# Peptides against a protein of PDB entry 6B4E, part 183

Target 1, 295 residues: chain A of PDB entry 6B4E
Amino acid sequence: TNFDKISKMFWHYKDKIAQIKQDIVLPIKKADVNVRNLLSRHKRKINPKFGQLTNSNQQLFKIQNELTQLINDTKGDSLAYHWILNFIAKAVVHQAETEVRVKPESALPLGKLTLYLLVQFPELQELFMARLVKKCPFVIGFTCEIDTEKGRQNMGWKRNNENKWEDNTSYDERMGGILSLFAIITRLQLPQEFITTTSHPFPIALSWHILARICNTPLNLITNTHFVILGSWWDAAAVQFLQAYGNQASKLLILIGEELTSRMAEKKYVGAARLRILLEAWQNNNMESFPEMSP

## One batch from the design tools (peptide; made by RFdiffusion4, then SolubleMPNN)

Design b2_p29_2_s4 (from b2_p29_2, 11 letters changed)
Fold by OpenDDE base, seed 4:
Structure b2_p29_2_s4 (fold): chain B 295 residues (1-295), chain A 29 residues (1-29)
Amino acid sequence: as target 1 above (295 residues)
Amino acid sequence: KSLFEELLEEAHNFSEEDLKKTLEELEKL
């Protein structure tokens, strides 16, 4: 694992977020009133769609079509188009932080929707990844120390208005929610209409990178959060990961579930205990996946 | 080529050989 490269990627996405603010978000505030009104209307229509997702593929397809139309309506203005995609990227990540956090299985419909949009609108891909990395650096296997304010900020910790950090549980759950979404995206097949025309934008290999990079992370930087997000990843993608990489996947799952947890046993991390339970369930031939969506 | 594009390219080109190499590295830890 080349950690320098990962760091460079991390900072690239941080810079991208700054660029988005300067080149997309701020300019729209000064844009023509008609453009601003259009985007305001679209924002109001788009935002509820993520909450309308269910375990129904029929409902998913409906929402996909509605969002596609709404996004296409903005293509005549490049700035408006990029603004709406950035809004969607933010909204999807926010949904992961809130809904997926409390209901991990909701990552499946959200992930399917997101993957569809990522393929349909390629310009969303970098916007989405930048938002993911900013909020949850674990998606690229980035880790830094959290003993400093800057370190915590880099790892996506939030402060309230009193400059108090969020509690550990809240952080862990948010990271778990975001990673669940990303894990789902990586393990999903492309929609049938795209399989022959495009490659998967964030394939299962990215899950491999997450796990491998965490395994290679210096132990002094490993926290409870690492185990929490590994557990979230496991629930979301372990079955499909094993299907994709077979014996090699098994080895890596053992490394995270047994070896990494054992090395950190002295810390008594709750997340590690949960991950060990997941490992044991797998060893007992009881690995579960999220239920498939209904027609 | 942006770092983003490089990441995507790496993901698309990820091979069985890459898996083996990664695991070999991890097993040495």
Scores: peptide ipSAE 0.467, ipTM 0.925, DockQ to the pose 0.941; fails the geometry check
Fold by OpenDDE base, seed 2:
Structure b2_p29_2_s4 (fold): chain B 295 residues (1-295), chain A 29 residues (1-29)
Amino acid sequence: as target 1 above (295 residues)
Amino acid sequence: KSLFEELLEEAHNFSEEDLKKTLEELEKL
């Protein structure tokens, strides 16, 4: 694992967030009133759709079509188009932080919707990844110390209005929710209409990188959160990961489930205990995945 | 190419050899 490269990637996305603010968000505030009104209407129509997802493919396709139309309506103005995509990127990540954290299986319909949009609108890809990395650096296997305020900020810790850090449980759950979404995206097949024409924007190899980079992370930087997000990843993608990489996947799952947990046993992390249970379930041929969506 | 484009390209080109190499490195730890 090249940690220098990972750090460079992390800071690239941090810079991208700053660029988005400067080049997309702030300019729209000065845009023509008609453009601002259009975007306000579209925002109001788009925002509730992520919460309207169910375990129904029919409902998913409906929402995909509605969002596609709403986004296409903005393509005549490049700034408006990019603003809507950035809004969607933020909304999807927010849905992961709020809904997926409490209902992990909701990552599946959300991930399918997101993957569809990422393919339909390629400009969404970097906007989305930048937002993911800002909120949950674990998606690229980035870890830094959290003993400093800056370190906590870099790792996506939030402060409330009183400038107090969020509690550990809230942070762990948010990170788990975001990573569940990303894990799902990496293991999903492209929609049938795209399989022959487009490559997967965030393929299963990105899951490999997450696991490998966490395994290579200095042990003094490993926290309960690392195990929580590994557990979230496992629930979301372990079955498909094994299908993709076979014996090599098995080795890596053993490394995270057995070796990494054993090395950190003295810490008695709750997340590590859960991950060990997942490993044991797999060893007993009881590996579970999220239920498939209904027609 | 942007770092983002490079990352995506690397992900698409990720080979079985890359898997073996990374596992060998991890098993030494």
Scores: peptide ipSAE 0.407, ipTM 0.903, DockQ to the pose 0.919; fails the geometry check
Fold by OpenDDE base, seed 3:
Structure b2_p29_2_s4 (fold): chain B 295 residues (1-295), chain A 29 residues (1-29)
Amino acid sequence: as target 1 above (295 residues)
Amino acid sequence: KSLFEELLEEAHNFSEEDLKKTLEELEKL
């Protein structure tokens, strides 16, 4: 694992967030009033749709079509188009932070919707990835120290209005929710209409990188959160990961489930205990996946 | 190419050999 490369990637996405603010968000505030009004109306129509997802494919397809139309209505103005896509990227990550964290299986319909949009609108891909990395650096296997204010900020810790850090449980749950969504995206097949025309934007290989990079992370930087997000990843993608890489996947799952947990046993991390339970379930041929969506 | 484009290219070109190399590195730890 080349940690310098990972750090370079992390900072690239941090810079991209700053660029998005400068080149997309701020310019729209100075745009024509008609454009601003259009985007305000579209924002109000788009935002509730992510919360309208259910375990129904019919409902998913309805929302996909509605969002596609709303996004297409902005294509006549490049700045408006990119602004809407950036808004969608933020909204999707927000759903992961708020809903997926408490209901992990909701990552499946959200992930399907997101993957569809990422393929249908390629300009969304970098906007979305930058937002993911900012909020949850674990999606690229980045880790730094959290004993400093800057380190905590880099790892996506939030402060409240009283300038107090969020509690550990809240942080762990948010990271788990975001990682669940990303894991789902990496293991989903492309929609049927795209399979022959385009490559998967965030393929299962990105899940491999997450696991491998965490395994190579210096042990003094490993926290409970690492195990929590590995458990979230496991629930979301372990079955499909094994299908994709076979014996090599099995070896890596043993490394995270057995070896990494054993090396950190003295810390008695709750997340590590959960990951151990998931490993044991797999060893007993009881590996579970999220339920498939209804018609 | 942007770092993002490089990341996507690497993901698409990820080979079985890359998997083996990664595992070999992890087994030495």
Scores: peptide ipSAE 0.309, ipTM 0.866, DockQ to the pose 0.929
Fold by OpenDDE base, seed 5:
Structure b2_p29_2_s4 (fold): chain B 295 residues (1-295), chain A 29 residues (1-29)
Amino acid sequence: as target 1 above (295 residues)
Amino acid sequence: KSLFEELLEEAHNFSEEDLKKTLEELEKL
C-alpha cells in the first residue's frame, strides 16, 4: 500500500471541496434571480425524495425519473447544473449519515439511486467522491491519528455548537452508514440500459482497495471504527465481493476477519467482535446479504 | 486527465495479477 498516494488522494478531495465552494456555491449566491429561484424550487423538490425511498423498485424508478427531469432542467446553465449536482451529492451523503446509519439495508435503494445518477450525470462522480472522502476518509482507505484536533477533523469527526466532539458511538455509526452506501455502490451492477454503453464509475475494485489499505494501516492507527466500517462493508458487499474475486476475495476476507481482529484482540473492540461473528457465519456457510428490493 | 480520472481508470484496469500481488504483500505482514 502506497500511503503517500492515498494521502495525495485525500488532499485532492479536500481541495476539491474548497474549489466547489469557490467556483460553484458562492457564485450562485450572486447569480441572476431567476437562476436562484429555479435552484431554490428544485432544491425543495429534490430534498424530500431521498427520504421517499423504500424497498420498492417501482418507487426507486419513479424517484430516478423525477430526479433526472429536475437535473436536466438545469443543464442550460452550467453553473446551475453543477450546483444542483453538488446539492445532490451532499444530500445523498447526509442520507447515509442519518437513515443508513440506523437502517443499513436502506443503503440498497439509496445506492441504486446514486449509481443511476452517477452514470446518468458523470459530473456528479467527483462531486460525490469529494463529499464522501470529506465525511468518511475510510472510503479510500485513508487513516490518520485522531489525538489532535486536525486529525479528528481530517477523519470526519464533528463538533456540536458547544464545540464538543461527537461521541464515539455516533461517529462509528455515521462512518458505518456512509461506508455501507459506498460498499453497495461498488457491488451493484449497472442498470440494464447502461451495461453496454458505459463502465461502472465505482467498481468492486474500490472495495478491494478499502480492505487492503485497512489491512496495511499501521496497527497503532487502527480503532474500533475500522472494525465497525469493515462490518458495515461486510453486510453490504461480502457476498458479491466473493462472487467477483473468488479465492482472492476469500483470502482478503480471512485477513480482515481473522488476522486483523486477532492482532487487535487486546483492545477488545466491539466492532472487532462483530466482525469475527461475521467471519464465523461465513465459515459455517451462513453469509447473508441484504434482501433484494421488491417490485 | 485529472487525478480523479486517473484514479478511476486504475480501478477499471485492476487485474487479477494486481489482486495476487496485493495479497502476497499482505501475507508478509
Scores: peptide ipSAE 0.429, ipTM 0.911, DockQ to the pose 0.900

Design b2_p29_3_s1 (from b2_p29_3, 15 letters changed)
Fold by OpenDDE base, seed 2:
Structure b2_p29_3_s1 (fold): chain B 295 residues (1-295), chain A 29 residues (1-29)
Amino acid sequence: as target 1 above (295 residues)
Amino acid sequence: SVAELLEQQKKQREEDLKQLEEELKKLES
């Protein structure tokens, strides 16, 4: 694992967030009133769509079509188009932070929708990844110390209006929710209409990178959150990961489930205990995945 | 010492992962 490369990637996306604010968000405030009104209307129509997802493919396709039409309506103005994509990126991550954190299986329809949009609108990819890395740097296997304010900020910790840090449970749950979404995206196949014409924008190899990079992370930087997100990843993608990489996947799952948990046993992390249970379930040929969506 | 043991284990883990990455690369090629 090249940590210098990971750090450079992390800061690249931090810079991208600043760029988005400067080049997309702020300029739209000065845009023509008609453009602002259009975007306001579209925002109101788009925002509830993510909460309307169910375990139904029919409902998913309906929402995909509706969002596609709404986004296409903005393509005549490049700034408006990028603004609406940035809004979508933020909304998807927010949905992961709020809904997926309490209902992990909801990551599947959300991930399918997101992957479709990422392929249909390639400009969404950088906007979405930047937002993911800002909110949950675990998606690229980045870890830094959290004993400083800056370190906590870099790792996606939030402060309330009183500048108080969120509690550990809230942080863990949010990170788990976001990571679940990303894990799902990495293990999903492209929609049939794209499978022969487009490469996967966030392939299963990115899951490999997450696991490998966490395993290579200095133990003094490993927290309960690392195990929580590994557990979230496991629920979301372990079955498909094993299918993709076979014996090599097994080795890596043993590294995170057995070796890493054992090395950190003295910390008595609840996330580590859960991950150990997942490992044991797998060893007993009882690895579970999220249920497939209905037609 | 415990610290030395942990460092040795870390090094071994890094080497193992490096090997796995190389093996993965072969699988993807």
Scores: peptide ipSAE 0.025, ipTM 0.504, DockQ to the pose 0.118
Fold by OpenDDE base, seed 5:
Structure b2_p29_3_s1 (fold): chain B 295 residues (1-295), chain A 29 residues (1-29)
Amino acid sequence: as target 1 above (295 residues)
Amino acid sequence: SVAELLEQQKKQREEDLKQLEEELKKLES
């Protein structure tokens, strides 16, 4: 694992966020009134769609079509198009932070929708990844110290209006929710209509990178959150990961579930305990996956 | 020292992961 490369990637996306603000968000405020009105209307129509997802493929397809139409309506203006995609990227991540954190299985329909949009609108990919890395740098296996304000900010910690950091549980849950979504995306197959024409934008190999990079992270930087997100990843993608990489996947799962947890045993992390339970369940041939969606 | 031990463990993990990555590449070829 080249941590310098990971760091460069992290800062690339941080810069991308700044660029998005400068090149997309701010300029639209100076755009024609008609464009601003269009985007306002579209924003209001788009925002509730993510909350309308259910465990139904029929409902998913409906929402996919509706969003596709709404996004296509903006393509006549490049700035408007990128603005709406950036809004969607933010909305998806927000949904992961709020709904997926409390109902991890909701990551499946959200992930399917997101993957569809990422393929249908390739410009969303960079916008979405930048937002993911900003909110949850674990998605690229980035870790830094959190003993400084800057370190906490880099790792996606939020402060309230009183400048107080969020509690550890809230942070862990948010990170788990975001990572669950990303994990789901990485393990999903492309929709049938895209399989022959497009490569997967965030393939299962990215899950490999997450696990490997965490395993190679200096132990003094490993926190309870690392184990929480590994557990979230496990629930979301472990079955499919094993299917994809077989014995090599097994080795890596043992590394995170047994070796890493053992090395950190003195910390008595709750997340680590849960991960060990997941490992034991797997060893007893009781590995579970999220239920499939209904037609 | 604890620091030396941590560094050694890190190096070992890195080596193990590199080996796994190489093995994975062979499987994907």
Scores: peptide ipSAE 0.025, ipTM 0.505, DockQ to the pose 0.119
Fold by OpenDDE base, seed 1:
Structure b2_p29_3_s1 (fold): chain B 295 residues (1-295), chain A 29 residues (1-29)
Amino acid sequence: as target 1 above (295 residues)
Amino acid sequence: SVAELLEQQKKQREEDLKQLEEELKKLES
């Protein structure tokens, strides 16, 4: 694992966030009043759509069509188009931080919607990935120290209005929610209409990178959060990961579930204990996945 | 020593991951 490359990738996306603010978000504040009004109306229509998702494919398709139309309405102005996509990227990640956090299986409909939008609107891909890396650098297997304020910020820790850090449980759950969404996206097949014309923007290989990079991370940087997000990934994608890579996937699952947890046993991380339970369930031929969506 | 054992295990893990990555590349080619 080349950690220098991972670090460069991390900072690339951090720079992209700054660029988005400078070139998309701030300029809209000075845009024509009609454009601002359009975007305000569209924002209000788009925002609730992510919360309207259910475990129904019919509902998913309805929302996909509605969002597609709303986004297409902005294409006449490039700045407006990129602004609405950036808004969507933020909204999707926010949904992962709030809803998926408490109901991990909700990542499946959200992931299907997101993957559809990423393929339908390719410009969303960089905007979404930048937001993911900013909020949850685990999605690219990046880890740094969290004993400094800057380190915590880089790893996506939040402070409240009183300048207090969020508690460890809140951070772990948020990271787990975001990682669950990303894991789902990586293991989903493209919609039938795109399979022959488009490559998957975030394929299952990216899940491999997450696991491998965490396994190769210096042990002094491994925290409970690493095990929490690995558990979240496991619930979201382990079955499909095994289907994709077979014996090689099995070896990597053993490395994270057995070897990495054993190396960190003295820390008594709760996340590690849960990951061990998931490993044992798999070893007993009882690996579970999220329920499939209804018609 | 415990420290030496941990270092050896770390090296072995890194090597195992490297091999898996190489095998993955072959599968994706």
Scores: peptide ipSAE 0.028, ipTM 0.512, DockQ to the pose 0.087; fails the geometry check
Fold by OpenDDE base, seed 4:
Structure b2_p29_3_s1 (fold): chain B 295 residues (1-295), chain A 29 residues (1-29)
Amino acid sequence: as target 1 above (295 residues)
Amino acid sequence: SVAELLEQQKKQREEDLKQLEEELKKLES
């Protein structure tokens, strides 16, 4: 694993976040009042949609169509269009941090919606990935030390108004939620209407990158969070990952579930214990996937 | 022995990791 390349990718997206603020978020504040009003209305209509998702494909398609219309309404103004996509990117990640965090299976409808939007509106891809990397660098297999303030910030740790870091459990759960969403996206098939015309923007290979890069991460940088997000990934995508890569997938699952957990056993990480349980379940032919959505 | 088997398995996993690293590089090229 070329960690220099991963670092460059990480900082690329960090720079992208800064660019988004400078070129999209700030300029819109000075835009025409009609544009600002339009975006405010659309924001209010869009934001609830993510919470309206259920295990129903029918409901999903309804929301997809509604969002598509709302986004298309902004295409007449490039700045407005990019602003609304950036808002959506933020909203999706926020939904992962809040809802998926506590209900991992909710990643499936959210992931389907997100994948649809990513394909329908290609400009969302860079915006979404930048937001993901900012909030959860694990999505690209990036890890740095968290012994410094800057290190913690880079790894997506939050501070409260009293400059106190969030508790470890909260951080772990947020990272798990975001990673669950990303994992789902990587293992989903494109909607039927796009299969012949578009390539998958975030294919299953990106799950491979996550796992392999974590396996290659220096052990002194491995934390409980790494195991938590691996467990989240496992629940979200392990079955499909095995289907995609067969024996090579099996090897990688053993590496994370057995080898990595064993190497870190002295730390007694709760996340590692959970991951080991998942491995054992698989070994006993009890690997589970999220249930399919209803029609 | 069980110990020998575990050591062999460990070595195999190490080799597998190396191979996976190479495969990853190919995917990233």
Scores: peptide ipSAE 0.030, ipTM 0.529, DockQ to the pose 0.089; fails the geometry check

Design b2_p29_3_s2 (from b2_p29_3, 11 letters changed)
Fold by OpenDDE base, seed 4:
Structure b2_p29_3_s2 (fold): chain B 295 residues (1-295), chain A 29 residues (1-29)
Amino acid sequence: as target 1 above (295 residues)
Amino acid sequence: AVEELEKKRKEQYEEDLKELEKTLKELEK
């Protein structure tokens, strides 16, 4: 693994976040009152849509159409358009941190919606990835030490109002939620209307990157969180990953489930124990996937 | 454009596969 390349990618997206603030968020505050009012109204209409998702494809299509119309209403003003997309990127990640965190299967409808939007509005892709990497650098396989304040910040740790770091469990669950969403996106097929005209923006190969990069991460940097997010990924995408890459996928699953967990056994990570259970279930021909959505 | 993107992704996959193979070999030692 070229860790220098990964580091460069990480900092690229960190810089992108700063750029977004400077070039999109702050300028809107100085924009015409009519534009600001429009965006405020659209924000209020858009935000609830993510919570309205169910296991129904019909409901998904309805929400897709509604969001598409709302976003298209802003295309006449480039700044407004980018602001709405950035808002959506933030909202999707927030939904992963809250809902997917506690109900992993909700990643499926959310992922389908997100993938649709990413294809329909290509400018969302960079905004979304920047937000993902900021909140959960595991999505690109980036890991750094968390023994320093800066290291924890880089890895997406939050502080409360008393400047105290969040609990390990809270951090693990948030990372798991975000990673679940990303994993789902990578394993989803493009909507039918885009299959012949568009390439998948975040294909299953990105799941390969995550797993491979984690396996190549120095062991002294491996934490319980790594195993938690691997477990989340497994639930979300392992079946489809095996379908995509066959024997090579199997090797990588064994590597994370058996070899990596064994190497870290002395740490007695709860996330590692769970991942071991998932491996054993697979070995017993009991690998499960999220249920498909209803028509 | 789509063809070019697919080509790039395939190339990246091949690179990742090579990396994985190296990792596997290291673990077998």
Scores: peptide ipSAE 0.027, ipTM 0.643, DockQ to the pose 0.242; fails the geometry check
Fold by OpenDDE base, seed 1:
Structure b2_p29_3_s2 (fold): chain B 295 residues (1-295), chain A 29 residues (1-29)
Amino acid sequence: as target 1 above (295 residues)
Amino acid sequence: AVEELEKKRKEQYEEDLKELEKTLKELEK
């Protein structure tokens, strides 16, 4: 694992966030009143759509069509178009931090919707990845020390209005929710309408990178959060990962489930204990996946 | 066009798999 490359990628997306603020978010405040009114109306219509997702494909398709129409209404103005996509990127990640955090299986409909939008509107891809990396650097296998304020900020830790850091459990759960969404996206097949014309923007290989990079991370930087997000990934994508890479996938699952947990056994991380349980379930031919969506 | 895209996807998959195998071997050392 080339950590220099990973670091460069991390900072690339951090710079992208700054660029988005400068070139998209701030300029729209000075835009024509009609454009601002349009975006305000669309924001109000778009925001609740992510919470309206269920385990129904019919409902998913309805929401996909509604969002597609709303986004297309902004294409006449490039700035408005990019602003609404950035809003969607933020809203999707927020949904992962709140809903997926408490109900991991909700990542499946959210992931399907997100993948559809990423393919339908390619400009969303950079905006979405930038937001993901900012909120959860684990999606690209980036890790730094969290003993400093800057380190915690880089790893996506939040402070409340009183400038107090969030508790470890809250951070772990948020990271798990975001990574669950990303893991789902990487293991989903492209919608049928795109499979013959488009490549997958975030393929299953990105899941391999997450696991491999964590395995190569210096042990002194490994925390409970690493095991929590590995467990979240496992629930979301392990079955499909095994289907994609076969024996090679098995070896990597053993590395994270057995070897990495064993190396960190002295820390007695709760996340590591859960990952061991997942490994044992797999060894007993009881690997579970999220249920498929209904028609 | 469809056949060409499928061929490219298969080739990319094979390349990715080789790279992943290399990474796995490095992790086992």
Scores: peptide ipSAE 0.026, ipTM 0.655, DockQ to the pose 0.800
Fold by OpenDDE base, seed 5:
Structure b2_p29_3_s2 (fold): chain B 295 residues (1-295), chain A 29 residues (1-29)
Amino acid sequence: as target 1 above (295 residues)
Amino acid sequence: AVEELEKKRKEQYEEDLKELEKTLKELEK
């Protein structure tokens, strides 16, 4: 079944996270001091870069070049190279959880940077996807019950130092931030230098998967978070999605905006109400997208 | 590896599309 495949994908990436720890993170601790020092220096240089992004293409290109150089400097050691890519994957997702969460439009520069890195360094793709799925299973349309601790953990819920679950609003916003980033990546065109040489690593079809899988999710598993992330996706990618798939896209947008919200109306989810507003705006020819970046 | 991933994604897309069509037909009843 479709759900079986999704579950297999989910657990594949969970296994990948464990593998990364065993094969990349732990071994580097035993590496020679020179390698460890190199990585420490690079980590310190890389960390600030994501926060330096603005709605400026010039700034984006600068950061792209800087990161490219820093990553290339590690290629002489496979373990170091994979370690730095894993670090970047974690950092990008963290940026989505913190910055994009509060400023969704910041997903655009972050997404452009990420897409560039994913193409420039193909080994980043699996590392990044594994991190995404761990933090936000919605990116592959995975949903499970959250009535158990394991279920909540699988769906990316966090506990604080006092072992208390994060509040619903925090979880919703964090998921929305991560999903916004992923949605942006799926709808971006490849940088000009790559268009003729490589395929898009996370194409718009993955947005289709998210929407379709959520629409097919058992209603008893649908929560406010589903509608929140659909709204986040809508803001990030709906315009481009319609451009890509035309009438089929329209059908799917109506399914999530009208049919899914109607079926869940009794729950009175705030996220569903917002999604309905987005649908109505579209019906009134007022669909909006994030502003383009400045030169 | 990339080609295999693309193939898998394409196959999944087609499956999702079929499921969507079924869902649409069901909702139209």
Scores: peptide ipSAE 0.027, ipTM 0.655, DockQ to the pose 0.146
Fold by OpenDDE base, seed 2:
Structure b2_p29_3_s2 (fold): chain B 295 residues (1-295), chain A 29 residues (1-29)
Amino acid sequence: as target 1 above (295 residues)
Amino acid sequence: AVEELEKKRKEQYEEDLKELEKTLKELEK
């Protein structure tokens, strides 16, 4: 693991966030009133769609079509198009922070929708990844110290209006929710209409990187959150990960489930305990995955 | 700008794949 490269990637996306603000968000505020009105209407129509997802493919396809139409309506204006995609990127991540964190299995329909949009609208990919890395650096296996304000900020910790940091449980849950979504995206197959024509934008290899990079992270930087997000990843993608990489996947799962947890046993992290339970379930041939969506 | 971003993402993806291959080889040891 080249940590310098990971750091460079992290800062690349941090810079991208700043660029998005400068080149997309701020300029639209000065755009033609008709464009602003269009985007306002579209925003209002788009925002509730993510909460309307169910464990139904029929409902998913409906929402996919509706969003596709709404996004296509903006293609005539490049700035408007990028603005709406950025809005969608933010909305998807927000949905992960709020809904997926409390109902992890909801990551599946959300992930399917997101993957569809990422393929249908390639310009969404960088916008989405930048937002993911900003909110949850774990998606690229980045970790830094959190004993400083800047470190906490870099790792996606939030402050309230009173400048108080969020509690550990809230942070852990949010990170778990976001990572669940990302994990799902990495393990999903492309929609049938794209399989022969398009490469997966965020393939299962990215899950490998998350696990490997965390395993190689200095132990003094490992926190309960690391184990929480590993557990979230496990629920979301472990079955498919094993299918993809076979024996090599098994080795890596043992590394995170047994070796990493053992090395950190003195800390008595709740997340680590859960991960060990997941490992044991797997060893007993009881590894579970999220239920498939209904037709 | 979009093309440049796509290029950068592609490059990063290729680097990630190389890293994956290296890690896989290390685990086979």
Scores: peptide ipSAE 0.022, ipTM 0.596, DockQ to the pose 0.157

